# Designs tried in a protein design run: peptides against a protein of PDB entry 3B8E. Part 13

Target 1, 230 residues: chain A of PDB entry 3B8E
Amino acid sequence: PFLIFIIANIPLPLGTVTILCIDLGTDMVPAISLAYEQAESDIMKRQPRNPKTDKLVNEQLISMAYGQIGMIQALGGFFTYFVILAENGFLPIHLLGLRVNWDDRWINDVEDSYGQQWTYEQRKIVEFTCHTPFFVTIVVVQWADLVICKTRRNSVFQQGMKNKILIFGLFEETALAAFLSYCPGMGVALRMYPLKPTWWFCAFPYSLLIFVYDEVRKLIIRRRPGGWVE

## One batch from the design tools (peptide; aimed at target 1 F79 F82 N88)

Design b1_p12_3_s1 (made by RFdiffusion4, then SolubleMPNN; from b1_p12_3, 6 letters changed)
Fold by OpenDDE base, seed 5:
Structure b1_p12_3_s1 (fold): chain B 230 residues (1-230), chain A 12 residues (1-12)
Amino acid sequence: as target 1 above (230 residues)
Amino acid sequence: KPSLEEALEKIL
């Protein structure tokens, strides 16, 4: 998110406070929950042929998979950001390079894609309105991520949702998202303005995409044991 | 200046 902000010079899609809420609020409990997940029966039955090389390959494959999931999460957040700004008159192409004028307090006539002029205060309200649904999008996408991270090879339908700590993590991050989105004063304190509940559904296609991606990956692994997709 | 609430009602 921050790299795209620098490269494209767009209005800030995700504030530092929002990033802290993701890292400290939503990621900690899930990470702990995964540490208590039981190893898959297939992992325990397979002795590594070469512990050094097989461990290194596995670490690289895991890193690649998490990197890809992280990219899909970021894309989901940016999609929500662009949809909100487009609904408010700012098309994606118009946002490129707009940051300088957007952040200038003395410019009160920034034009949108339709020629409507926006004051500094109006622009900042729209910007901070984007922070909340970006965060919520990450949480909704993390639902799929947490579910797929429960297993390495087995489908979610085969392994099931047995880890109560993981389920608790899903509720905790969702409750935090609701608190940050709707509690009075969060706009002033965290620059996260409330959003309509309908915006929670904007992330669902990306959550589904991650789920489908991982199920396809796992299916390929099951059909071709020892392949590059493990 | 419109209140934050009035501005949010227009944007959201």
Scores: peptide ipSAE 0.027, ipTM 0.488, DockQ to the pose 0.056
OpenDDE base, seeds 1, 2, 3, 4: peptide ipSAE 0.006, 0.005, 0.005, 0.010; ipTM 0.333, 0.340, 0.322, 0.332; seeds 2, 4 fail the geometry check

Design b1_p12_3_s2 (made by RFdiffusion4, then SolubleMPNN; from b1_p12_3, 9 letters changed)
Fold by OpenDDE base, seed 4:
Structure b1_p12_3_s2 (fold): chain B 230 residues (1-230), chain A 12 residues (1-12)
Amino acid sequence: as target 1 above (230 residues)
Amino acid sequence: PLTLEEALKLIL
């Protein structure tokens, strides 16, 4: 998210505090939960054919999978960000290069895509209105990610949600998201303004997409063991 | 242009 903010010079899509809340609050418990996930029954039965090469391949596959998931999470967050700004009159193309003027408190006539002028205060309200939905979008996408990460080959429906720590992690991140979104004073303390409940659903297509993609990937792996999709 | 330090403060 921040790389795009820097490269594209767009208004800040996600605040530093919200990023810290994601990394420390929402990602930590889930990451720990994955360490305690019961080994997939098929993985446990397969002796590593070559402990050195198979570990390296697994580490590369894990790093690539996490990298891809992180990119999809970022895309989901940015989608929500662009939708909110578009609904407030700022089309995505107009946001490119706008950061400098957006963040200047002395410029009170920043025009949107429709020629409406926005004061600094109004711009900051809409910016901070993006932070909460972006954060919530990440959490909702993380639900799918956490669920799919339970297994390498088996469907989530086959493995089930046996890890109580993972279930607790999903509850914790959701509770944190609700707390940060709706607790009084979060707008002042964290620059996270209250979220309309409808925005929780903005990420659902992405969560579904991740889930379907991973299930299809796993299905292909099951049908064609040793394919390039592994 | 954000300084590297500002960028890091934003990323971190």
Scores: peptide ipSAE 0.008, ipTM 0.377, DockQ to the pose 0.026
OpenDDE base, seeds 1, 2, 3, 5: peptide ipSAE 0.007, 0.006, 0.014, 0.009; ipTM 0.367, 0.363, 0.438, 0.405; seeds 1, 3, 5 fail the geometry check

Design b1_p12_3_s3 (made by RFdiffusion4, then SolubleMPNN; from b1_p12_3, 7 letters changed)
Fold by OpenDDE base, seed 1:
Structure b1_p12_3_s3 (fold): chain B 230 residues (1-230), chain A 12 residues (1-12)
Amino acid sequence: as target 1 above (230 residues)
Amino acid sequence: RPSLEEALRLIL
């Protein structure tokens, strides 16, 4: 998000406070929860890893987690961001290069795509209105990410949802997202303005995409062991 | 600072 903010000179899609809430609030408990996940039945049948030859995490798994899944997460967040700004009169093309004027407190007549003038305060409201949905979008996409991380090769349906700590992690991140979105004063304290409940659903297609993608990948691995997707 | 009400009007 920050890289695109710099390159495209668009209004800030995700604030520093929201980034910290993601990194420390929503990611930490789920990550710990994975340490308590029950081993896959097939993993326990394998011989112990050779620590000299076998990596704990293969490069393909890293590429999937940080490359492909991360890209889908970012796209989901930016989609939500662009939709909100478009609904407020700022089309994506108009946002390119707008940051300089957007962030200037002395310019109170920034025009949207329809010629409506926006004061600095109005612009900051809509900007901070984007931060919360972007954050929530990431949380909703992280649901799918956490679920798919339960297994290496088995389907989620085969491994099941027996890890109570993981379920608690999903609840915790959702509760945190709801708290940050709807608690009075969060707009002043964290620059996270309240979110319409409908925006929670904006990320669902992306969560489903990640889930389906990983299930298909795992299916291919099961049917074709030693393939390029393993 | 924008009021919560102003923010809600933009969202809603």
Scores: peptide ipSAE 0.022, ipTM 0.513, DockQ to the pose 0.057
OpenDDE base, seeds 2, 3, 4, 5: peptide ipSAE 0.020, 0.017, 0.013, 0.018; ipTM 0.538, 0.392, 0.399, 0.488; seed 3 fails the geometry check

Design b1_p12_3_s4 (made by RFdiffusion4, then SolubleMPNN; from b1_p12_3, 7 letters changed)
Fold by OpenDDE base, seed 2:
Structure b1_p12_3_s4 (fold): chain B 230 residues (1-230), chain A 12 residues (1-12)
Amino acid sequence: as target 1 above (230 residues)
Amino acid sequence: KPTLEEALKLIL
């Protein structure tokens, strides 16, 4: 989010404090949950391989897969951001390079894509309204990520939801998202304005996309052991 | 100027 903010000079899609809440708040319990995930049923049946080469290959491939998932998460957040701004008159193309004027408190006549003038205060309300949905989008996409990350090769349906720590992690991050979204004072403290419940559903297509992507990936791995997708 | 509440109702 921040890199695109700098490169494209768009209005800030996600606040720094909100990013910290993602990286340290929402990701910690999920990461721990993955450490305690049950072994896949097929792992115990594999013969010992060279531990140095196999570990390195697995780490690289896991890192690539998680990198791709992280990109899809970011795309989900940006989708929500662009939808909110477009509904308020700022089309994605118009946002490019707009940051300089957007952040200038002395410019009270920034035009949207339809020629409507926006005061600094109005613009900042819209900007801060994007922070909460972006955060919630990340959390909702992380639900899918956590579910898929519990297995390397097996389908989610084969492995099941047996990890109680994973389930706890899902509840924890959801509770945190609800707290940050709806607790009084979060708009002042974190620049996260309250979210309409409907915006929670905006991320679901991306969660589904990640789920389908990973299930297809795992299916390919199961059908072609030792392939480049492993 | 729309109140914060009015603005939020329009945006959300």
Scores: peptide ipSAE 0.021, ipTM 0.418, DockQ to the pose 0.069
OpenDDE base, seeds 1, 3, 4, 5: peptide ipSAE 0.012, 0.012, 0.014, 0.007; ipTM 0.339, 0.347, 0.376, 0.380; seeds 1, 3, 4, 5 fail the geometry check

Design b1_p12_4 (made by RFdiffusion4)
Pose (drawn by RFdiffusion4):
Structure b1_p12_4 (pose): chain A 230 residues (1-230), chain P 12 residues (1-12)
Amino acid sequence: as target 1 above (230 residues)
Amino acid sequence: RFSRLSTFFSVL
């Protein structure tokens, strides 16, 4: 968000005070939950994991979580950013502009008068909104992530999907998300009431592609064991 | 709003 927020002055899609509420607020229990996820094979069948080569974090990881999924998620919440403005003052070709606040009303876009009314408001579309829908969209993509990372080489199909803990936290996350999105008050130091019917399902189209994606690779990694690029 | 949304999806 902040990166694009510079390349094309298209208003702060994700908020800072909003970031400190996902890794340190939302994905919390899920990250923990992952730990309770059980085995994946006869483990005591493999040579000790060398320490110099086979690391914990590496390209294999980063490339598949920063340069792959991290992106597909990105669109999703970035897509919702537009819809959150679109059904209010869409600028899919417009937007790209410094939104000052000492002016008050004096400008707008797409047949409007947004000012002191819609200036304290002109932002209420990202503050109380956009950030929120983006926020939720991130959680919403985090579902399939917290299930495609549940396994490392087996389809969630012929593999246990019985992580009682994860499941009851995947909700304890998705729920908190709502309570943090409709919390009558703290919503001040935070975001605001989104349109439940849709101001949620925006990223939903995406969470899928995620689950659908890596699910194939795993099954790709298999049908071709020695594996190639995968 | 619905018209603007429809336009957005058309542009998309």

Design b1_p12_4_s1 (made by RFdiffusion4, then SolubleMPNN; from b1_p12_4, 7 letters changed)
Fold by OpenDDE base, seed 3:
Structure b1_p12_4_s1 (fold): chain B 230 residues (1-230), chain A 12 residues (1-12)
Amino acid sequence: as target 1 above (230 residues)
Amino acid sequence: REKRLREFLEFL
């Protein structure tokens, strides 16, 4: 999000405090829960990792985490961001290069895509209105990300949802996201304005896409062991 | 207190 903010010079999609709430709040318990996952049925058929040659974090893992899943997550967040700004009169094309004028407190006549003028205060309200739905979108796509991380090769349907700590993590991150989004004073304390409940559903197509994509990937790995996808 | 919190959040 912050890279696109700099490169495209668009209004800030996700606040720094909101990013910290993801990294330190919603993601911690889910990440810890993966340590309690049951071993895959084929794990004893795999050779032990050579600690001298085999990295725990390899190029394939980085490619999956940042290059594939992370990109789908970012697209989901930006989709929500662009929809909110479009509903407030700012079409995606009009946002390109707008940051300089958007963040200037002395410019009170920034025009939207329909010629309406926006004061600095009005623009900041709209910007902060984007932060909470973007955050919630990330949490919703992280449900899928957590579920797909349960296994390397087996389908989630083969592994099942027996990890009670992982289930607890999904509820915890959702409850925390709801608390941060709707608790009185969070708009002032975290710049997280309350969102309409309908915004929770904006991420569902992307969450489903992540899940389907990973299940197809795992299916390919099971059918063609030793392929470029492994 | 709310003003200081707002200023701090504006700094972040």
Scores: peptide ipSAE 0.012, ipTM 0.384, DockQ to the pose 0.022
OpenDDE base, seeds 1, 2, 4, 5: peptide ipSAE 0.011, 0.006, 0.006, 0.010; ipTM 0.379, 0.356, 0.362, 0.337

Design b1_p12_4_s2 (made by RFdiffusion4, then SolubleMPNN; from b1_p12_4, 8 letters changed)
Fold by OpenDDE base, seed 1:
Structure b1_p12_4_s2 (fold): chain B 230 residues (1-230), chain A 12 residues (1-12)
Amino acid sequence: as target 1 above (230 residues)
Amino acid sequence: RKKKLEEFLKYL
């Protein structure tokens, strides 16, 4: 998010406080829950990792985590961001290079894509209105990420949802996201303004995309062990 | 709610 903010000079899609709420709030309990996941049925048929030759974090894992899943997450967040700004009169093309004028407190006549003038305060309201839906989008996408991380090769349908701590983690992160989004005063305290409940569904296609993508990946690995996808 | 938000944004 922040890289695109710099490169495209767009209004800030996700605030620092919101990022901290993701990293320390919504991600931590779900990540810990994976330590309690049941071993895959084939784990004892796999050779132990050779600590001298096998990297703990390999190029395939980096490519999958950052190059594929992380990009889908970013696309989901930016999609939500662009839709909200478009609904408020700022089309995606108009946002390019707008940051300098957007962040200038002395410019109170920034025009949207329809020629409407926006005060600094109005612009910051709409910016912070984007932060909460972006955050919620990340949480909804993280549901899929957490579920796909249950296994390396087996389908989630083969593994099942028996990990009660993971289910609790999904509930906790969702409850925390709802609390941060709707609790009175969060707009002042965290710059997280309430979102319409419909915005929770904006991320669902991306969450489904991640899930389907990983299930297809795992299916390919199961059918072609030792392939380039593994 | 909008007025309190506008007031807060003035302090930002």
Scores: peptide ipSAE 0.006, ipTM 0.432, DockQ to the pose 0.030
OpenDDE base, seeds 2, 3, 4, 5: peptide ipSAE 0.000, 0.000, 0.006, 0.000; ipTM 0.319, 0.285, 0.383, 0.350; seeds 3, 4 fail the geometry check

Design b1_p12_4_s3 (made by RFdiffusion4, then SolubleMPNN; from b1_p12_4, 10 letters changed)
Fold by OpenDDE base, seed 5:
Structure b1_p12_4_s3 (fold): chain B 230 residues (1-230), chain A 12 residues (1-12)
Amino acid sequence: as target 1 above (230 residues)
Amino acid sequence: SEEKLKKLLEIL
């Protein structure tokens, strides 16, 4: 999000405070819950890692975490951001290079794609209205991320959802996301303005995409051990 | 450090 903000000079899609809420709030309990996950059924049939040749963090892991899953997460957030701005009169093409004028408090006549003028206060309300749905989109996508992290090779359907701490983590992060989104004063304290409940569903296609993608990946690994997908 | 914190709080 921040890289695109700099390169494209668009209005800030996700605030620094919202990023901190993800990293320190919604992601903590889910991450800890993975320590309580059951071992995969085939773990004793796998060859041990060679500590001299096999890196713990390898190119494949980086590609999966940042190059694949992380890009799908970012795409989901940006989709939500662009839809909200478009509904408020700012088409994606019009946002390119707009940041300088958008963030200037002395410019009160910034035009949208339809020629409507926006004051600084109005623009900031719309911006902060985008931050919350972007945040919620990340949380909804994190549901899929957490579930796919239960296993490396086995399907989630083979592993099952027996980890009660992981289930609790999913509810906790969702409840925290709802609290941060709808609690009075969060607009002032965290720049997180309340969102329409319908925006929670905007992320579901991306969550499903991640889940399907990982299940297909794991299926390929099971059918063709030692492939580039492993 | 305190001035930087105050400026940060003004931005927030």
Scores: peptide ipSAE 0.005, ipTM 0.347, DockQ to the pose 0.018
OpenDDE base, seeds 1, 2, 3, 4: peptide ipSAE 0.005, 0.000, 0.015, 0.000; ipTM 0.390, 0.309, 0.449, 0.333; seeds 1, 2, 3 fail the geometry check

Design b1_p12_4_s4 (made by RFdiffusion4, then SolubleMPNN; from b1_p12_4, 9 letters changed)
Fold by OpenDDE base, seed 3:
Parts: C-alpha cells; sequence; structure tokens
Structure b1_p12_4_s4 (fold): chain B 230 residues (1-230), chain A 12 residues (1-12)
C-alpha cells in the first residue's frame, strides 16, 4: 500500500499504524497456529528435506505467498479503496498525482472528478474513511490465505478444519479487526474511522478467488505430480 | 525522503 502511495502519488490508502496492527495483531496468532496443523496424509511418502540444499522457505513458497497471493490481497485492498473514493467523487484516474495537493493543508479547493471542491479537513476525513475498509479487506482476504496455507498438496476438504488453534486465530483476527473498526476513539487514536458493515463484504469475492485459485492449483498438483505448478 | 519520514512519523 505505501509503495503505491509513493509511486502513484495517490492519497494514502492505509495508515502506518494500521499496517502495524496487521503485522503485529491480526497476522501473529494465525501464523503461529499453522505450526499446529496436522501433517498431510502423504507427507511420510516424501523424501526428507536436505538441510543443506533445501531451504524451509523456498523460492516457490515466496513466489506464491508474496507474488501471487500477496498481489491478490493488495488488489482487494485497493479495490475497496478506489470504490470508497469513487463514491466520494474521486475516480481512480483523478487520484493519480493528486497526493501533493491532497496533503497540502493550504490548498482548500482540491476538485474531485465532478468539480466539487474539497477542503483539507474534508479530504482527510475521506482518506481516513478508507483506512478501516482497506484494513478489514486485508483481514477478510487473510481468512482464505490462512486456510489455503494449511496444506501444500491436499485440498482443505481432504485435510479438514480440525486445528482448533487455527480456528481460534481466525476468530481472534476477526475480533481484533472489529475492535479496531468500531471501538470508540479508534478514529482519533489510529485514524481508523468507523466502518459501514457492508464494507466487510467488499473483500469476499477476493477471498473466494484466492480459495478457488489455490484449490485448483492443488488439484492440478495432485493430478500432475512434478508439474511446473508444484 | 524527509517528507515521507515526517508523514510516517505523523501517522505513528
Amino acid sequence: as target 1 above (230 residues)
Amino acid sequence: SEELLKKFLELL
């Protein structure tokens, strides 16, 4: 999010404090929960990892996590961001390069895509209104990400949802997201303004997309062992 | 870089 804010010179899509809440709050318990996942049914049929040559975190895993899934997560967040700004009169094309004027406190006549002028205070309200939905979008997409991380090869339907710690992690991250979104004072403390409940559903298509994508990928791996998708 | 840092610090 912050890289796109810099490169595209758009209004800040996600606050730094909110990012810290993701990295330290919502992601920690889910990540730990994966250590308690049951082994896949075929794991003992695989050769043991060579500690000298085979990294635990390999390039394929990094590419999958940060390259593919991470991009879908980012797209989900930005989609939510652009929808909110568009509903407030700022079309995506109009946001490009707008940051300089957007962040200038002395410019109180920044025009939206429809010629409406926005004061600095009004612009900051809209910006901070985007932070919470972006954050919640990430959390909703993380549900799918966590679930797909349960297995490398088996379907989630084959593995099941028996890991109680993982289930707890999903509830914890959701509860934290709700707390940060709706607790009084979060708008002042974290610049996270209250979220309309409907915005929780904005991320669901992306969460579903990740889930379906990974299930299809795993299906291909099972049907064609040793393929480039593995 | 300094403006970005200031904005980062203002957001913290």
Scores: peptide ipSAE 0.007, ipTM 0.391, DockQ to the pose 0.025
OpenDDE base, seeds 1, 2, 4, 5: peptide ipSAE 0.000, 0.006, 0.006, 0.006; ipTM 0.291, 0.316, 0.370, 0.356

Design b1_p12_5 (made by RFdiffusion4)
Pose (drawn by RFdiffusion4):
Structure b1_p12_5 (pose): chain A 230 residues (1-230), chain P 12 residues (1-12)
Amino acid sequence: as target 1 above (230 residues)
Amino acid sequence: KPTFFEALFAVL
């Protein structure tokens, strides 16, 4: 968000005070939950994991979580950013502009008068909104992520999907998300009431592609054991 | 304001 927020002055899609509410507020229990996830094979069958080569974090990881999924998630919440403006004052070709606040009303876009009314408001579309829908969309993509990372080589199919903990936290996350999105009050130091019917399902189209994606690779990694690029 | 489907189609 902040990166694009510079390349094209298209208003702060994700908020800072909003970031400190996902890794330190949303994905919390899920990250924990992952730990409870059980085995994946006869483990005591493999040579001790060397320490110099086989690491914990590496390209194999970063490339598949920063340069792959991290992206597909990105669009999703970025896509919702537009719909959150679109059904209010969409600028899919417009937008791209510094939105000052000492001016008050004097400008707008796409047949409008947004000002002191819609200036304290002109932002109420990302503050109380956009950030929120983007926020939720990130949670919404985090579902399939917290299930495609549940396993490392087996389809969630012929593999246990019985992580009682995870499941009851995947909701304890998705729910908090709503309570943090409709919390009558603290919503001030935070975001605002989205349109439940759709101001949620925006990233939903994406969460899928995620689950659908890596699910194939795993099954790709298999059908071809020695594996290639995968 | 535009409807959801109009907005969506504009975004696309």

Design b1_p12_5_s1 (made by RFdiffusion4, then SolubleMPNN; from b1_p12_5, 5 letters changed)
Fold by OpenDDE base, seed 5:
Structure b1_p12_5_s1 (fold): chain B 230 residues (1-230), chain A 12 residues (1-12)
Amino acid sequence: as target 1 above (230 residues)
Amino acid sequence: RPTLEEALKLVL
């Protein structure tokens, strides 16, 4: 998000405070919960890892976790951001390079894509209104990310949802997201303005995409062991 | 900085 903010000079899609809420607030309990996941039923059928040559965290795992899944997650957040701004008169093409004038408090006549003029105050309200839905979108996508991390090869339907700590983590991150979004004073304290409940659903296609993608990947691995998708 | 009340009037 921050790289696109710099490169495209768009209004800030996700604030530093919201990033900290993700990294330190919503992700901690879910990440710890994975340590309590049961071993996959086929673990004893796999070749043993060579501790001298095979890394615990290989390039393929890094590429999957940070590259592919992280990209889908970011796309979900940006989709929500662009939809909100478009509904407020700012089409995606118009946002390119707009940051300079957007962030200038002395310019009170910034035009949207329809010729409507926006004061600095109005622009900042819309910007901060985007931060909370972007954050919530990340949390909703993280549901799928956490669930797919339960297994390396087996389907989640084969593994089941027996890890009570993981289930608790999903509720905790959701409850925290709701608290940060709707608690009075969060707009002043965190620049996180409340969102309409409908914005929670904007991430669902991306959450489903992650889940389906990983289940298909795991299915291919089960059918073709040692393939390039493993 | 916009207040929460001002934000609610514009967005809700």
Scores: peptide ipSAE 0.017, ipTM 0.446, DockQ to the pose 0.050
OpenDDE base, seeds 1, 2, 3, 4: peptide ipSAE 0.016, 0.016, 0.013, 0.009; ipTM 0.563, 0.481, 0.343, 0.374; seeds 1, 2, 3 fail the geometry check

Design b1_p12_5_s2 (made by RFdiffusion4, then SolubleMPNN; from b1_p12_5, 4 letters changed)
Fold by OpenDDE base, seed 1:
Structure b1_p12_5_s2 (fold): chain B 230 residues (1-230), chain A 12 residues (1-12)
Amino acid sequence: as target 1 above (230 residues)
Amino acid sequence: KPTLEEALELVL
């Protein structure tokens, strides 16, 4: 998110506090949950054929898969951001280079894509209105990631949701997202304004995309053991 | 002084 913010000079899509809440709140518990996950009985039983090359290949493939998933997560967040700003009159093309004027407290006549003038306060309200949905989008996409990461080769449907810690992680991140989105004072304290419940559903296509992507990946691995996707 | 938020906005 930050790289696109710098490169495109767009209004800030995700506040720093929200990023910290993601990194410390939503990522740590899932990571712990995965560490306590019962190793897929088939993964641990296979002696590495070559401990150096097979570990490196597996680490590269995992890193690539996580990199791709992380990119889809970021795209989901940005999509939500652009939709909210477009609904408020700021089309994506108009946001390019707007940051300097957007963040200037003395400019109270920043025009949207329709010629409507926005005060600094109004702009900051809409910006902070984007932070919460972006955060929630990441959380909803992370649901898919957690479910996906549970299995390396098997479909989620075959292994099931037996990990209580994973389920707890899903509840915790959802509860945190709900708390940050709906608790009074979060707009002032964290620049996270209340979210309409409908915005939770805007992330579902991306969550589904990641789920389908991983199921297809796993299907390819099962059909072509030792292929470039494993 | 840049708020912690402004400082973190530069890093994150």
Scores: peptide ipSAE 0.014, ipTM 0.374, DockQ to the pose 0.026
OpenDDE base, seeds 2, 3, 4, 5: peptide ipSAE 0.000, 0.013, 0.010, 0.007; ipTM 0.322, 0.357, 0.375, 0.381; seeds 3, 5 fail the geometry check

Design b1_p12_5_s3 (made by RFdiffusion4, then SolubleMPNN; from b1_p12_5, 4 letters changed)
Fold by OpenDDE base, seed 2:
Structure b1_p12_5_s3 (fold): chain B 230 residues (1-230), chain A 12 residues (1-12)
Amino acid sequence: as target 1 above (230 residues)
Amino acid sequence: KPTLEEALKLVL
């Protein structure tokens, strides 16, 4: 998100505290899942056939999967951001290079795509209105990722513990999203304004996209073991 | 001094 904010010079799509919450949430669930998976592997006494190569391959597969999913998550967040700004008169093309004037508190006549002038305060309200939906979009897209991760391993026993970790991760992310979106004072403290329930549904197309993407990837891997998609 | 927010906007 931040790289696009710098490169495109667009208004800030996501607040720093919200980014930290995403990073903490996104890092904790994998870390917990890996920690439990390591603990389960130690309990199961199945030595990996080659601990160096199998760890490296697994780390690479995990890194690639999370990297690709992370890109789709970011796209989902940006889609929500652009929709909100477009509904408020700022088309995506108009946002390019607008940051300098957008963040200038002395400019109170920034024009939207339709020639309407926006004060600094009005612009900041719209900006902060984007932060919460962007975060929630990422969380909803992460639900799809977590559900997909459940389907990667055929072991019924591993499904049980993964199901607990999955449920815990889903609960944690959802509880965090609800807290940040609806707790009184979050708009003032975190610059995250309350989310209308309708914005939760804006992420669903991207959740479906991730699901389809992963199913297609799994299908390709199953049909061509050792292909470039692994 | 850059606000913590401005500093975090540079790093994150």
Scores: peptide ipSAE 0.005, ipTM 0.310, DockQ to the pose 0.025
OpenDDE base, seeds 1, 3, 4, 5: peptide ipSAE 0.006, 0.006, 0.011, 0.005; ipTM 0.324, 0.319, 0.374, 0.360; seeds 1, 3, 4, 5 fail the geometry check

Design b1_p12_5_s4 (made by RFdiffusion4, then SolubleMPNN; from b1_p12_5, 5 letters changed)
Fold by OpenDDE base, seed 2:
Structure b1_p12_5_s4 (fold): chain B 230 residues (1-230), chain A 12 residues (1-12)
Amino acid sequence: as target 1 above (230 residues)
Amino acid sequence: RPTLEEALELVL
């Protein structure tokens, strides 16, 4: 999010405080919960790791977790961001390069895509209105990420949802997201304005996409052991 | 100028 903010010079899609709430708040308990996940049913059928050649975490797993999944999360957040701004008169193409004028408190006549003039205060309200939905979108996508990270090869349907700590983590991150979104004073403290409940559903297609993508990946691994997809 | 509340109602 922040890289695109700099490169494209768009209004800030996700505040630094909200990023910290993701990294330190919503991700901690879920990440710990993965340490308590049950072993895959086929783990004992795999050859022992060669400690001289095989890393504990292979580069493919790292690339998938931080590269592909992270990009899909960011796309989900940006989709929500662009939808909100478009509904408020700012089409995605109009946002390119707009940041300089957007952030200038002395410019009170920034035009939207329809020629409507926006004051600095109005623009900042719209900007901060994007922060909460972006954050919530990340949390909803993280539900899928946690579920897919339970296994490397087995389907989630084969592994099941037996990890009570993971279920607790999903509940905790959701409760934290609701707290940060709806608690009085969060708009002042975190620049996170209240979210309409309907915006929680905007992330669901992306969560489903990640889930389906990973299940297909795992299916390929099961059919072709030792392939480049492992 | 709309109040913060009016502006929030327009945006939310």
Scores: peptide ipSAE 0.015, ipTM 0.386, DockQ to the pose 0.062
OpenDDE base, seeds 1, 3, 4, 5: peptide ipSAE 0.009, 0.017, 0.009, 0.010; ipTM 0.334, 0.435, 0.349, 0.388; seed 3 fails the geometry check

